# Peptides against a protein of PDB entry 5TUV, part 156

Target 1, 107 residues: chain A of PDB entry 5TUV
Amino acid sequence: KEVIDRLRYLKAEIEDLELKERELDQQKLWLQQSIKNVMDDSINNRFSYVTHEDICNCFNGDTLLAIQAPSGTQLEVPIPEMGQNGQKKYQINLKSHSGPIHVLLIN
Target 2, 107 residues: chain B of PDB entry 5TUV
Amino acid sequence: AQECQNLEVERQRRLERIKQKQSQLQELILQQIAFKNLVQRNRHAEQQASRPPPPNSVIHLPFIIVNTSKKTVIDCSISNDKFEYLFNFDNTFEIHDDIEVLKRMGM

## One batch from the design tools (peptide; made by RFdiffusion4, then SolubleMPNN)

Design b2_p24_3_s3 (from b2_p24_3, 14 letters changed)
Fold by OpenDDE base, seed 1:
Structure b2_p24_3_s3 (fold): chain B 107 residues (1-107), chain C 107 residues (1-107), chain A 24 residues (1-24)
Amino acid sequence: as target 1 above (107 residues)
Amino acid sequence: as target 2 above (107 residues)
Amino acid sequence: EDDELEKKNKELAKEINERLKKAR
C-alpha cells in the first residue's frame, strides 16, 4: 500500500516537473529571440558599442586586444604545442564568413 | 521497491535541470537589460557631445576581448581580405566575450 | 595554472562560437 501510494505520488510530481521544464524551454527560446530582435534593431545597433575607456576600466595591467567578430566568426584556440624553437605555442585563429574582422589594441 | 528508487532519482534529476534552466534564464534577462542600458548610455552621450564617436575609438558588438601580460609578445598574421586572423603569443592569454564586459561595466 | 587557463579558454571559445553561430 505504501509503495503503491509513493509510486503514484512520484509519477504525478514528475509530470508536473515535465510541464515546468517545457515552460522554461519555451521561455528561453522566446527570450533568445527577443534579445536577437533588440540587437538587430537599427537604432539599437547604431549604439551597440563600448569605448576604449570602458574596456580599460574592466581590465587593468594587461595588454588588451578588442576583436570585432562578425556573426558566424569561428574562434579557435588550439592546444598549445611545442614550437620549432622549443617554446610552447599559444595562438588564436579567427575566421569570418560574413565580413572582415577588425582588431583594436587597447593599452 | 526498485521502481520507487528509480523514480526518486529521476525526480531529482529533473529538479536539477530545472534549477539550471532557471539560472540560465536569469542570465539572459540580465543580458537583455545590460544591452538596453548600454544603448541608452551611448545615445545620451552622443546627444551631449552632439556627434558620434570616431569609428576607431569604439568597439561594436559582438566582440571578443583578449588580455595578456604587458610582457607578452603578440604576433598577428592577417589574410588579404581580413577574413582570417592568426595571433601568436609567447605566453598565456585570457578570452572574454562582450557579455562579460557588459557585466564588468555594471550595465 | 597554465593548463587550467587553457581549458577555460577552450570552454569560453566554444561558448562564444555557439553564440556567434546562433546570431548568424
Scores: peptide ipSAE 0.429, ipTM 0.898, DockQ to the pose 0.026
Fold by OpenDDE base, seed 2:
Structure b2_p24_3_s3 (fold): chain B 107 residues (1-107), chain C 107 residues (1-107), chain A 24 residues (1-24)
Amino acid sequence: as target 1 above (107 residues)
Amino acid sequence: as target 2 above (107 residues)
Amino acid sequence: EDDELEKKNKELAKEINERLKKAR
């Protein structure tokens, strides 16, 4: 029947798609490792920075905080709750496990 | 047939996941390129200046950018070891990662 | 609007955490 042929076709295609998905997953992991290796290189690491000008050019008119967050830093942005005065509390919690956090005010 | 319909749904789901993974892979490629371009730029700039930038004038990767209104009052509590930070804002803020910044920089 | 931003920030924070965790 036509239905049987369609089922066979779909099953074969799904199998091919499974292979494709696994291939993409492997490529992602490879690329992530490649990026890590490039970033961990001593020379690249030395030059892996942006300037105040760079940041200011990306954002205008606002107060900007640049937080150098070491690997392993945990960032928490809790849902704003009402404070004692009925005002929403906007908070950011940072906890590093690998080193000190450095914060710069970008003017 | 119901089985055929089920497989077609599965096929479509897999196709969508593959599409998403392909997009994510492309983003990673762009990230790698952006980082390499950043490093190249900085190396060239320091070579021309014959000196590194002042330490407090640059933000080393990885970093987080927080932007908020100029009117926003920001309070910061820092642990003694600088491993923990608590920021309090009296208004809304936005968070951006280094990847987004590099994109905005056109790297 | 604020709720959308809060949701966005939460999602961004999650993404950033995942990246920082992987970089560890």
Scores: peptide ipSAE 0.424, ipTM 0.897, DockQ to the pose 0.026
Fold by OpenDDE base, seed 5:
Structure b2_p24_3_s3 (fold): chain B 107 residues (1-107), chain C 107 residues (1-107), chain A 24 residues (1-24)
Amino acid sequence: as target 1 above (107 residues)
Amino acid sequence: as target 2 above (107 residues)
Amino acid sequence: EDDELEKKNKELAKEINERLKKAR
């Protein structure tokens, strides 16, 4: 029956796709570890920075905040709600677990 | 027929997940390349200057960039240990990670 | 526009949190 043959084909293809997905998952994990190793290298870590000029060149004449977020920092952007004064509240919450947060203002 | 349709839906779902994972993997590769280029640039720049940049003139990875209008009023509340920050804005803002910044820099 | 930006910020925050969690 045509339906039976189609079922067999689809099941076989899905099995192949499962293998492909697992392969990609492993590649992702490997690459993430590689990036971590490169960034954790003492020499690379020493030079892992951008300048004020770099940031200014990426954005127009807006106010810029540079927030150094230590590993383990939690970032929260709440849904804007109406405040008591009738204005929407726009806010960012940061919680660090490993060390102090450092903030730079770039004009 | 119904079983075939169900498997075709599942097949399509898996294909979309694989496509997304392939895209994410490519982004990780670009991230690694960008980081290596950043390190190389900074090493060369410091060699030419014969000194490192001042500590407060650079932004160390990882970091977050927040941009908003110059007219935006920003209020910041900081915990005693500087582990918790609350930013309040009177207008909209945009958030960018270090990966996006490196892309904009052309790394 | 504000709604779109809100959604983008929320999604990016999620991504950043995942990265920082793995870096721990």
Scores: peptide ipSAE 0.427, ipTM 0.898, DockQ to the pose 0.026
Fold by OpenDDE base, seed 4:
Formats: sequence, structure tokens, C-alpha cells
Structure b2_p24_3_s3 (fold): chain B 107 residues (1-107), chain C 107 residues (1-107), chain A 24 residues (1-24)
Amino acid sequence: as target 1 above (107 residues)
Amino acid sequence: as target 2 above (107 residues)
Amino acid sequence: EDDELEKKNKELAKEINERLKKAR
């Protein structure tokens, strides 16, 4: 009886968890769409930027590349391989499908 | 007994997934808030200045920040249409997305 | 540390890619 009761309890709880998970999934989709709508708004889009000062305040002392990557851009960071000279190659590959990529150097 | 154990494992798995999804939702909420705050800030700033910022002084979302040492040599190969970029670094680098930047900005 | 950074960069790249795909 105890085992049976435990099984019933667990099954019921799992069912409730399934409902909760589905609810969270829907909320995620809704929120993602909401963010997209806000960002796609013409007025918001016009003001969706940060300044060089903003970036410099977030980072100190290093060379900074600001890459404006359009939607649909594919970013690849390959595993560093040893070069011919025995030095590891650190690379970033970018491929855009919607428009040109713009790069700013911040130093 | 075995069935009960299996259900308990499943229950725990679902609980962990739910926890992860809840965390992801929280991040999305923060993203939305940060973006709205950014837009509001910029609108106010431009209103006070009575002009938009210079085009090369701002970085439009979405963007990526690459952080590397000042000693790092960076080579860049660009396609003719500027749709493809290949960056080569002679040392390690860090990548940061716009979300992280907005967080660091306190948005 | 370098290995951890590489892993972080790779994971971040995946996340960024997913975001950019959804933004289409």
C-alpha cells in the first residue's frame, strides 16, 4: 500500500510538473516575441545603441572590437589549433546573411 | 520499488529543467527591462542634446564585443561584400554579447 | 585558464547564434 501510494503521488506530481514546464515554455515564447516586438519598433530601433563611452566604462585597459552583427549572423569560434609555427591559432569567423558587418575598434 | 525509483529520477529531472527554464525567463525579463531603459536613456540624451549622436560614436544592437590584450595582434580578412569576416588573434580573447554589456552598464 | 576561456567563448557563440537566428 505504501509503495502504491508513493507511485500515485509521484505520477500526479510529474503530471503537475509537465503542466508547469509547458507553462514556462509558453511564457518564454511570449517574452521572446515581446522583446522582438519592442526591438523591432521603429522608435525603439532608432535608440537601440550604446556609445563608445558605455563600452569603455564596461571594460578597462584592453583592446576592444565592437562588432555590429546583423540578425542572422553566424558566429564561429573554432577550437584553437596549432599553427605551422607551433602557435595556437585563435580565430573568430563571422558570416552575415542579411547585411554587412560593421566593426569598430575601441582602444 | 524500481518503478518508484525511476519515477523519482524522472521527477528530479523535470524539476531541474523547470529550474533552468525559470532562470532563463528571469534573464529574458532583465533583458527586456535593460533594453527599455537603454532606449529611454538615449531618447532623453538626444532630446537634451537636440541632436542624434555622430554615427561612428555609437554601436547599434545587436553587437558583440571582443576583448583582448593590447599586445594582441589582430588580423582581419573581409569579404568583398563585407558579409564574411575572419579574425586572427595571436593570443586569447574574450567575447561578450550586448546583454552582458547592458548588465555592466546597469541598465 | 585558456581552456576555460575557450569553452566560455564557444558556449557564448552558441548562445549568440541562437539569439541571432531567432531575431530573423
Scores: peptide ipSAE 0.429, ipTM 0.898, DockQ to the pose 0.026

Design b2_p24_3_s4 (from b2_p24_3, 12 letters changed)
Fold by OpenDDE base, seed 1:
Structure b2_p24_3_s4 (fold): chain B 107 residues (1-107), chain C 107 residues (1-107), chain A 24 residues (1-24)
Amino acid sequence: as target 1 above (107 residues)
Amino acid sequence: as target 2 above (107 residues)
Amino acid sequence: SDEELEEKNKKIAEEINRRLAEAR
């Protein structure tokens, strides 16, 4: 009897949790779309940039590359392998499908 | 008894997923706020300067930041159409997205 | 460590790719 009551309670709670999870999923989708709309707005898009100073302030003391990557760009960071000279190869591969990639050296 | 235990495990799993989704939603909200703040900042700055920044002085979203030691040697090869980039580093590097940069900027 | 950094970069790259793909 106690076990049966516990089962009933757990099933009811799980049902409530399922509803909550679906609610959160919908909210996520809505918010993602909202962000997209805000960023795609013509006025917002015009002002959607950071400066060299902004980047330098975030990463003091390092050499910095700023890569403006169009939508659809593929970024690959291969696992470092031993090169011909016995040194690990540290690489970044970028491939765009929609437009040119723009790179700025900062610092 | 075993069925109760199974449901309790499932209940806990769902609770953890819900918690994770709630955190993800909060991050998305912060991203939207940060972007709006960035736009507002830039609009105000351009109004004060009475001109937009030079094209090559800013990095437009979306972008990627790569930082490495000042001692790191970086070689870059670019395709003819600038759709493909290959970066070679003689040492380790770090990659950051625009969201992280906005966070570091305090937006 | 270098290995930890490599793993971190991999995860970040995956997330970036996901976002760029979704924005398409």
Scores: peptide ipSAE 0.472, ipTM 0.897, DockQ to the pose 0.026
Fold by OpenDDE base, seed 2:
Structure b2_p24_3_s4 (fold): chain B 107 residues (1-107), chain C 107 residues (1-107), chain A 24 residues (1-24)
Amino acid sequence: as target 1 above (107 residues)
Amino acid sequence: as target 2 above (107 residues)
Amino acid sequence: SDEELEEKNKKIAEEINRRLAEAR
């Protein structure tokens, strides 16, 4: 049957796709580890920063908060709810587990 | 045949997932390149200046950027150990990660 | 819209949390 041939073809293709997907997963893990290694390098870590000018050039005309968030920091942005005064509450909650959070106001 | 159709759906699902993973992998590659470029830029800049930048003039990775209107009132509550921050805004805001900033910087 | 922005912020926050957790 043509259907049987199609089934055989599809099964073979799916098997190939499974291999491809696993390959991509491995590549992702490798690259993630590579990035971590590069960032954790003492020299690279020393120079892993941006300037106020860099930030201002990316975002003009607004008030900017730069939050240095250590690894393990938890960021919570609750869905705005109506307050008692009828105004939406816009909030950001930060909690660090590894070190202090540092915040800079960029004007 | 129903089985054939089921496998075709599965094939398409896998193809889309592979496409997504390929895109994510490309993003990671770009992140690594951007970080390396950032480090190189900063190393060169400090070599030219013969000194590191002032500590409060730079933002170390990883970081978060929050931008809002200059008219937005921001209230901040900080824990004694600076491990917890609560920000309250009277208007909408946007959050950006360091990866997006590096992209906007053209790194 | 504000709702779209809120959804974007939520998604970005989730991604940030994921990255920060992985870096730990």
Scores: peptide ipSAE 0.475, ipTM 0.897, DockQ to the pose 0.026
Fold by OpenDDE base, seed 4:
Structure b2_p24_3_s4 (fold): chain B 107 residues (1-107), chain C 107 residues (1-107), chain A 24 residues (1-24)
Amino acid sequence: as target 1 above (107 residues)
Amino acid sequence: as target 2 above (107 residues)
Amino acid sequence: SDEELEEKNKKIAEEINRRLAEAR
């Protein structure tokens, strides 16, 4: 009956969607690796930077910190909790494993 | 039938997941393009200047941008090897990754 | 709101950590 036909159709379509999803997953992996390779290229790496002007143009007159975090760096932004003085604690914790962290103050 | 309804729900779930993955792939492509454009811009700029920019005037990828009010007091504790940083803010701050910055730059 | 900003920061931090881990 119609229900049986619909079931067969849906099962076939789901199978096709599974194939499509696997294809997309593979494409993502390939693209991620491609991006990594491009960024790791010596020439590209030499020019992979932004300027102070670039940053200033992206943001208004706020205080800006530019943090160069090497690969493997762990960034922690804890949920603010109330301090002893009744003020929330706004913190950023950084821990690098591969090299020093560099911080630039902009504005 | 209940089985038909279950498969239709699964079908829709897979379709939405595929759509999300397609969007993520598009974002990755844009990231790659943005990076290539950045490299090209910087390469051209250095050719025109006939010199690289001063080391402290640029921020190399990957980086993090933290913006906060000019009134915000920032305290920073740094380890001896600069592998560990602790930032304390007396007010809220906002974090941005390098990808967002490149987008804002129009790369 | 402050809470929304905090949540955004947390999400961004998670993404950054993911990227930095993958770059190792």
Scores: peptide ipSAE 0.475, ipTM 0.897, DockQ to the pose 0.026
Fold by OpenDDE base, seed 5:
Structure b2_p24_3_s4 (fold): chain B 107 residues (1-107), chain C 107 residues (1-107), chain A 24 residues (1-24)
Amino acid sequence: as target 1 above (107 residues)
Amino acid sequence: as target 2 above (107 residues)
Amino acid sequence: SDEELEEKNKKIAEEINRRLAEAR
């Protein structure tokens, strides 16, 4: 009886957890759409930027690449491999499908 | 019983997924707040300056930041098509998304 | 380590790609 009761309890709890997980999934979708709507708003879009100073303050002493990547851009960071001269290849590959990629070098 | 043990494992997996999804939801909320704060800051700043910032002084969202040592040599080339970019570094680098930058900015 | 950094970059890149894909 105890084992049977435990099994019934666990099955019922798992069912409740499934419902909770689906609820969270829906909430995530809603919030993602909300964020998109806020960002796509004409006024918000006009002011959706950071300054050179903002970036420099976050990474003091470094050389910085600021890459404005349109939605749909694919970013690849290959595992470094040895080059012809024995130097590791540190690379970033970008491919855009929706417009030009803008790059700002900050030094 | 073995069946009971199996269900307990499943229960635990579901609980962990739910916890992760709750955390992700909280992160999205923070992202939205940060974005709204950014927009408000920029609107206020432009009002005070009575002009928008120069185009090359700002980075529009979404963006990617790559930071590396000031000693690192960076080469950029366009390959295959006008939408494909290759960055080469002679040393290690770090990649950051716009969300992390906004966090570092205290937005 | 450099290897750890490379792994971090890979993970970050994957997340960025996910976000950019979802935003499209």
Scores: peptide ipSAE 0.479, ipTM 0.898, DockQ to the pose 0.026

Design b2_p24_4_s1 (from b2_p24_4, 7 letters changed)
Fold by OpenDDE base, seed 2:
Structure b2_p24_4_s1 (fold): chain B 107 residues (1-107), chain C 107 residues (1-107), chain A 24 residues (1-24)
Amino acid sequence: as target 1 above (107 residues)
Amino acid sequence: as target 2 above (107 residues)
Amino acid sequence: MSEFIFNYSEEVEKEGVKIHNPFK
């Protein structure tokens, strides 16, 4: 029956797609590890920075805060809620576990 | 048949996930390239200057950029160990990760 | 590369907060 053939075909294709997805997952993990290794290299780490000029060239007209923190730093942005005075509270919560956070005012 | 339709839906879902994962892999590749380019640029610049950049003139990875209006009032509470930061804004803001910044820099 | 762990609701963006993370 045509339906049976279609079912067989779909099942086979789904199996192939599962393999493809797992392959992509493995590639992602490999690449992530590769990036980590490159970034953790002593020489690369020493030069892994951007300048104020770089930031200013990317943004203009606003107040810019540069926040440097160790990998794994948690950034939480709560849903803005009304304060006691009726003003919305916009917040950023940062929590690092492996080192201090450094903040720079760019402009 | 209903079973055939269910498998087709699953097939499509898997195809979409695969597409997303492929895009993410491409993004990671570009990130690695961008990082290497950044390191190369900085190494060359410091070599020409025969000195490292002044402290506090650069932002080390990983970092985020927070931009907000010049009129926005920003309050910051910092823990003693500088592992925790709480930012309060009286208006909206935008957060940009280092990946986006490197993209904007053309790395 | 960006190893910040972002924890936020999509509703944050509805309130005007924009987060630019390719992996959000």
Scores: peptide ipSAE 0.486, ipTM 0.899, DockQ to the pose 0.855
Fold by OpenDDE base, seed 3:
Structure b2_p24_4_s1 (fold): chain B 107 residues (1-107), chain C 107 residues (1-107), chain A 24 residues (1-24)
Amino acid sequence: as target 1 above (107 residues)
Amino acid sequence: as target 2 above (107 residues)
Amino acid sequence: MSEFIFNYSEEVEKEGVKIHNPFK
């Protein structure tokens, strides 16, 4: 049947797509490790920063907070909800496990 | 046939996942390039100045940038060890990770 | 890169909070 032939074709194509997806997964894993190695290098780590000028050039007119924290710091943004006084609550919760969090007012 | 339709749906789903993974992989590549460019820029700048930047004048990775209106009132609660922060805003805000900032910087 | 671990619902953007993370 034409249906049987179509099924066989589709199954073969899906198998090829599975191989492609696994290839991409491996490439992602490799690249993630590569990036980690580059950032963990002592020299690169020493120079892994931006300046106030850099931030001001990217943003204008707003109040800007720069929050620096150790890798793995948890950032939670709850769904804004109406408060008792009729004002919506907009929040950011930060929790670090390995070191202090630093906050700078840029603008 | 129903089975044929099911496989066609599965094929399309896998194609979309592959497309997404390819996009994410490209982003990782750009991140690595951007980071290397940042390090190179900073090394060159410090060489020209013959000194490192002042301690509180730079923002070390990883970081996020929070921007909000100049009129926004921000309240911050900090734990004694500075491991936990709670920010309250009376209006909306935007969060930008360091990766997005590096993109805006043209790195 | 070393990253913050984001924990949020997509609904926050409907409320005006924008999070710019290419891997969200």
Scores: peptide ipSAE 0.484, ipTM 0.899, DockQ to the pose 0.808
Fold by OpenDDE base, seed 5:
Structure b2_p24_4_s1 (fold): chain B 107 residues (1-107), chain C 107 residues (1-107), chain A 24 residues (1-24)
Amino acid sequence: as target 1 above (107 residues)
Amino acid sequence: as target 2 above (107 residues)
Amino acid sequence: MSEFIFNYSEEVEKEGVKIHNPFK
């Protein structure tokens, strides 16, 4: 009887958790759409940038590449492997589907 | 007993997913706030300067920042089409998305 | 906010590549 009661309790709780998770999924979609709407606003879009100084202040002492690309751009970082010259290859692959990629050397 | 154990594991899995999703929602809220703050800052700055910044002095969202040692050799090439880029580094690097950068900026 | 789609193995971080993303 105790086992049966525990099973019933667990099944009921899992069902409640499923509902909660679906609620959170919907909230996430809503927030994502809200952010998209705010960013796509013409005025907001005009001012949606960071400056050269902003980046330098965050990353002092390094070589910095700023890469701007359209939303949805795919970024791949393959596992580093040895090249023919015995040097490891560290790579970033970018694929844009909707517009050009812009690269700026910051520092 | 075995069925109870299986359901306990499932229950815990769902609880963890819910926790993760709640955290992601909080991040989205903070992102929206950070973006609005960025826009306000830039609008104010351009108003004071009475002109927009030079086009090559700012990085428009969305973007990523790649930072690496000053000694790192970086090669960039376009392959297959004009929307596909390959970056080669002779040493390790770090990638920061715009969300991370805005956090570091205190937005 | 950032809509880059990251595709990488956790092994890259073991090799010294660090990726900073709140949704990582």
Scores: peptide ipSAE 0.487, ipTM 0.899, DockQ to the pose 0.813
Fold by OpenDDE base, seed 4:
Structure b2_p24_4_s1 (fold): chain B 107 residues (1-107), chain C 107 residues (1-107), chain A 24 residues (1-24)
Amino acid sequence: as target 1 above (107 residues)
Amino acid sequence: as target 2 above (107 residues)
Amino acid sequence: MSEFIFNYSEEVEKEGVKIHNPFK
């Protein structure tokens, strides 16, 4: 009976957790949509930028590439593999479906 | 019993997922706040300057920052429509999304 | 915020590539 009671308790708790997880999933979707709406607002979109100074203040010493691309742009980083010359190849692949990608060199 | 153990493992797994989702929600909330702060900052700045910033002086969201050593050789291949980019690095690099940049900016 | 869709393996980070994405 003790085992049976424990099983019932666990099953009930798991059911409650399932409900909570679904609630969180919905909240995430709502919040994501909210953020999207805020960003897509014409006024907000007009002012949705950072400056070169902002970036320079955040990073120092290295070569910096700023890559601006449309939302939904796919960024792929393959596992570095040895090249034919014995050097590892480090790569970034970008693919946009809705617009051009812009690259700025900083520092 | 084995069944109890299985359910306890499942319960723990769900609890961890819920915790992760709660953390993600908090992150999204912070993102929304950061974005709004960014917009407000830029609006105020442009108002004070009585003009928008030069086009090439700003980076519009969404963007990423790639930083690598000054010694890193970077090769870039671009598609005709600029929808696809292939970056080749002869050394390691770091990628930072705009979210992190805004965090570093204190937004 | 950023809606880049990141596609990478955790093995990439083991190879020295650092990706700073709070949702990775």
Scores: peptide ipSAE 0.487, ipTM 0.899, DockQ to the pose 0.816

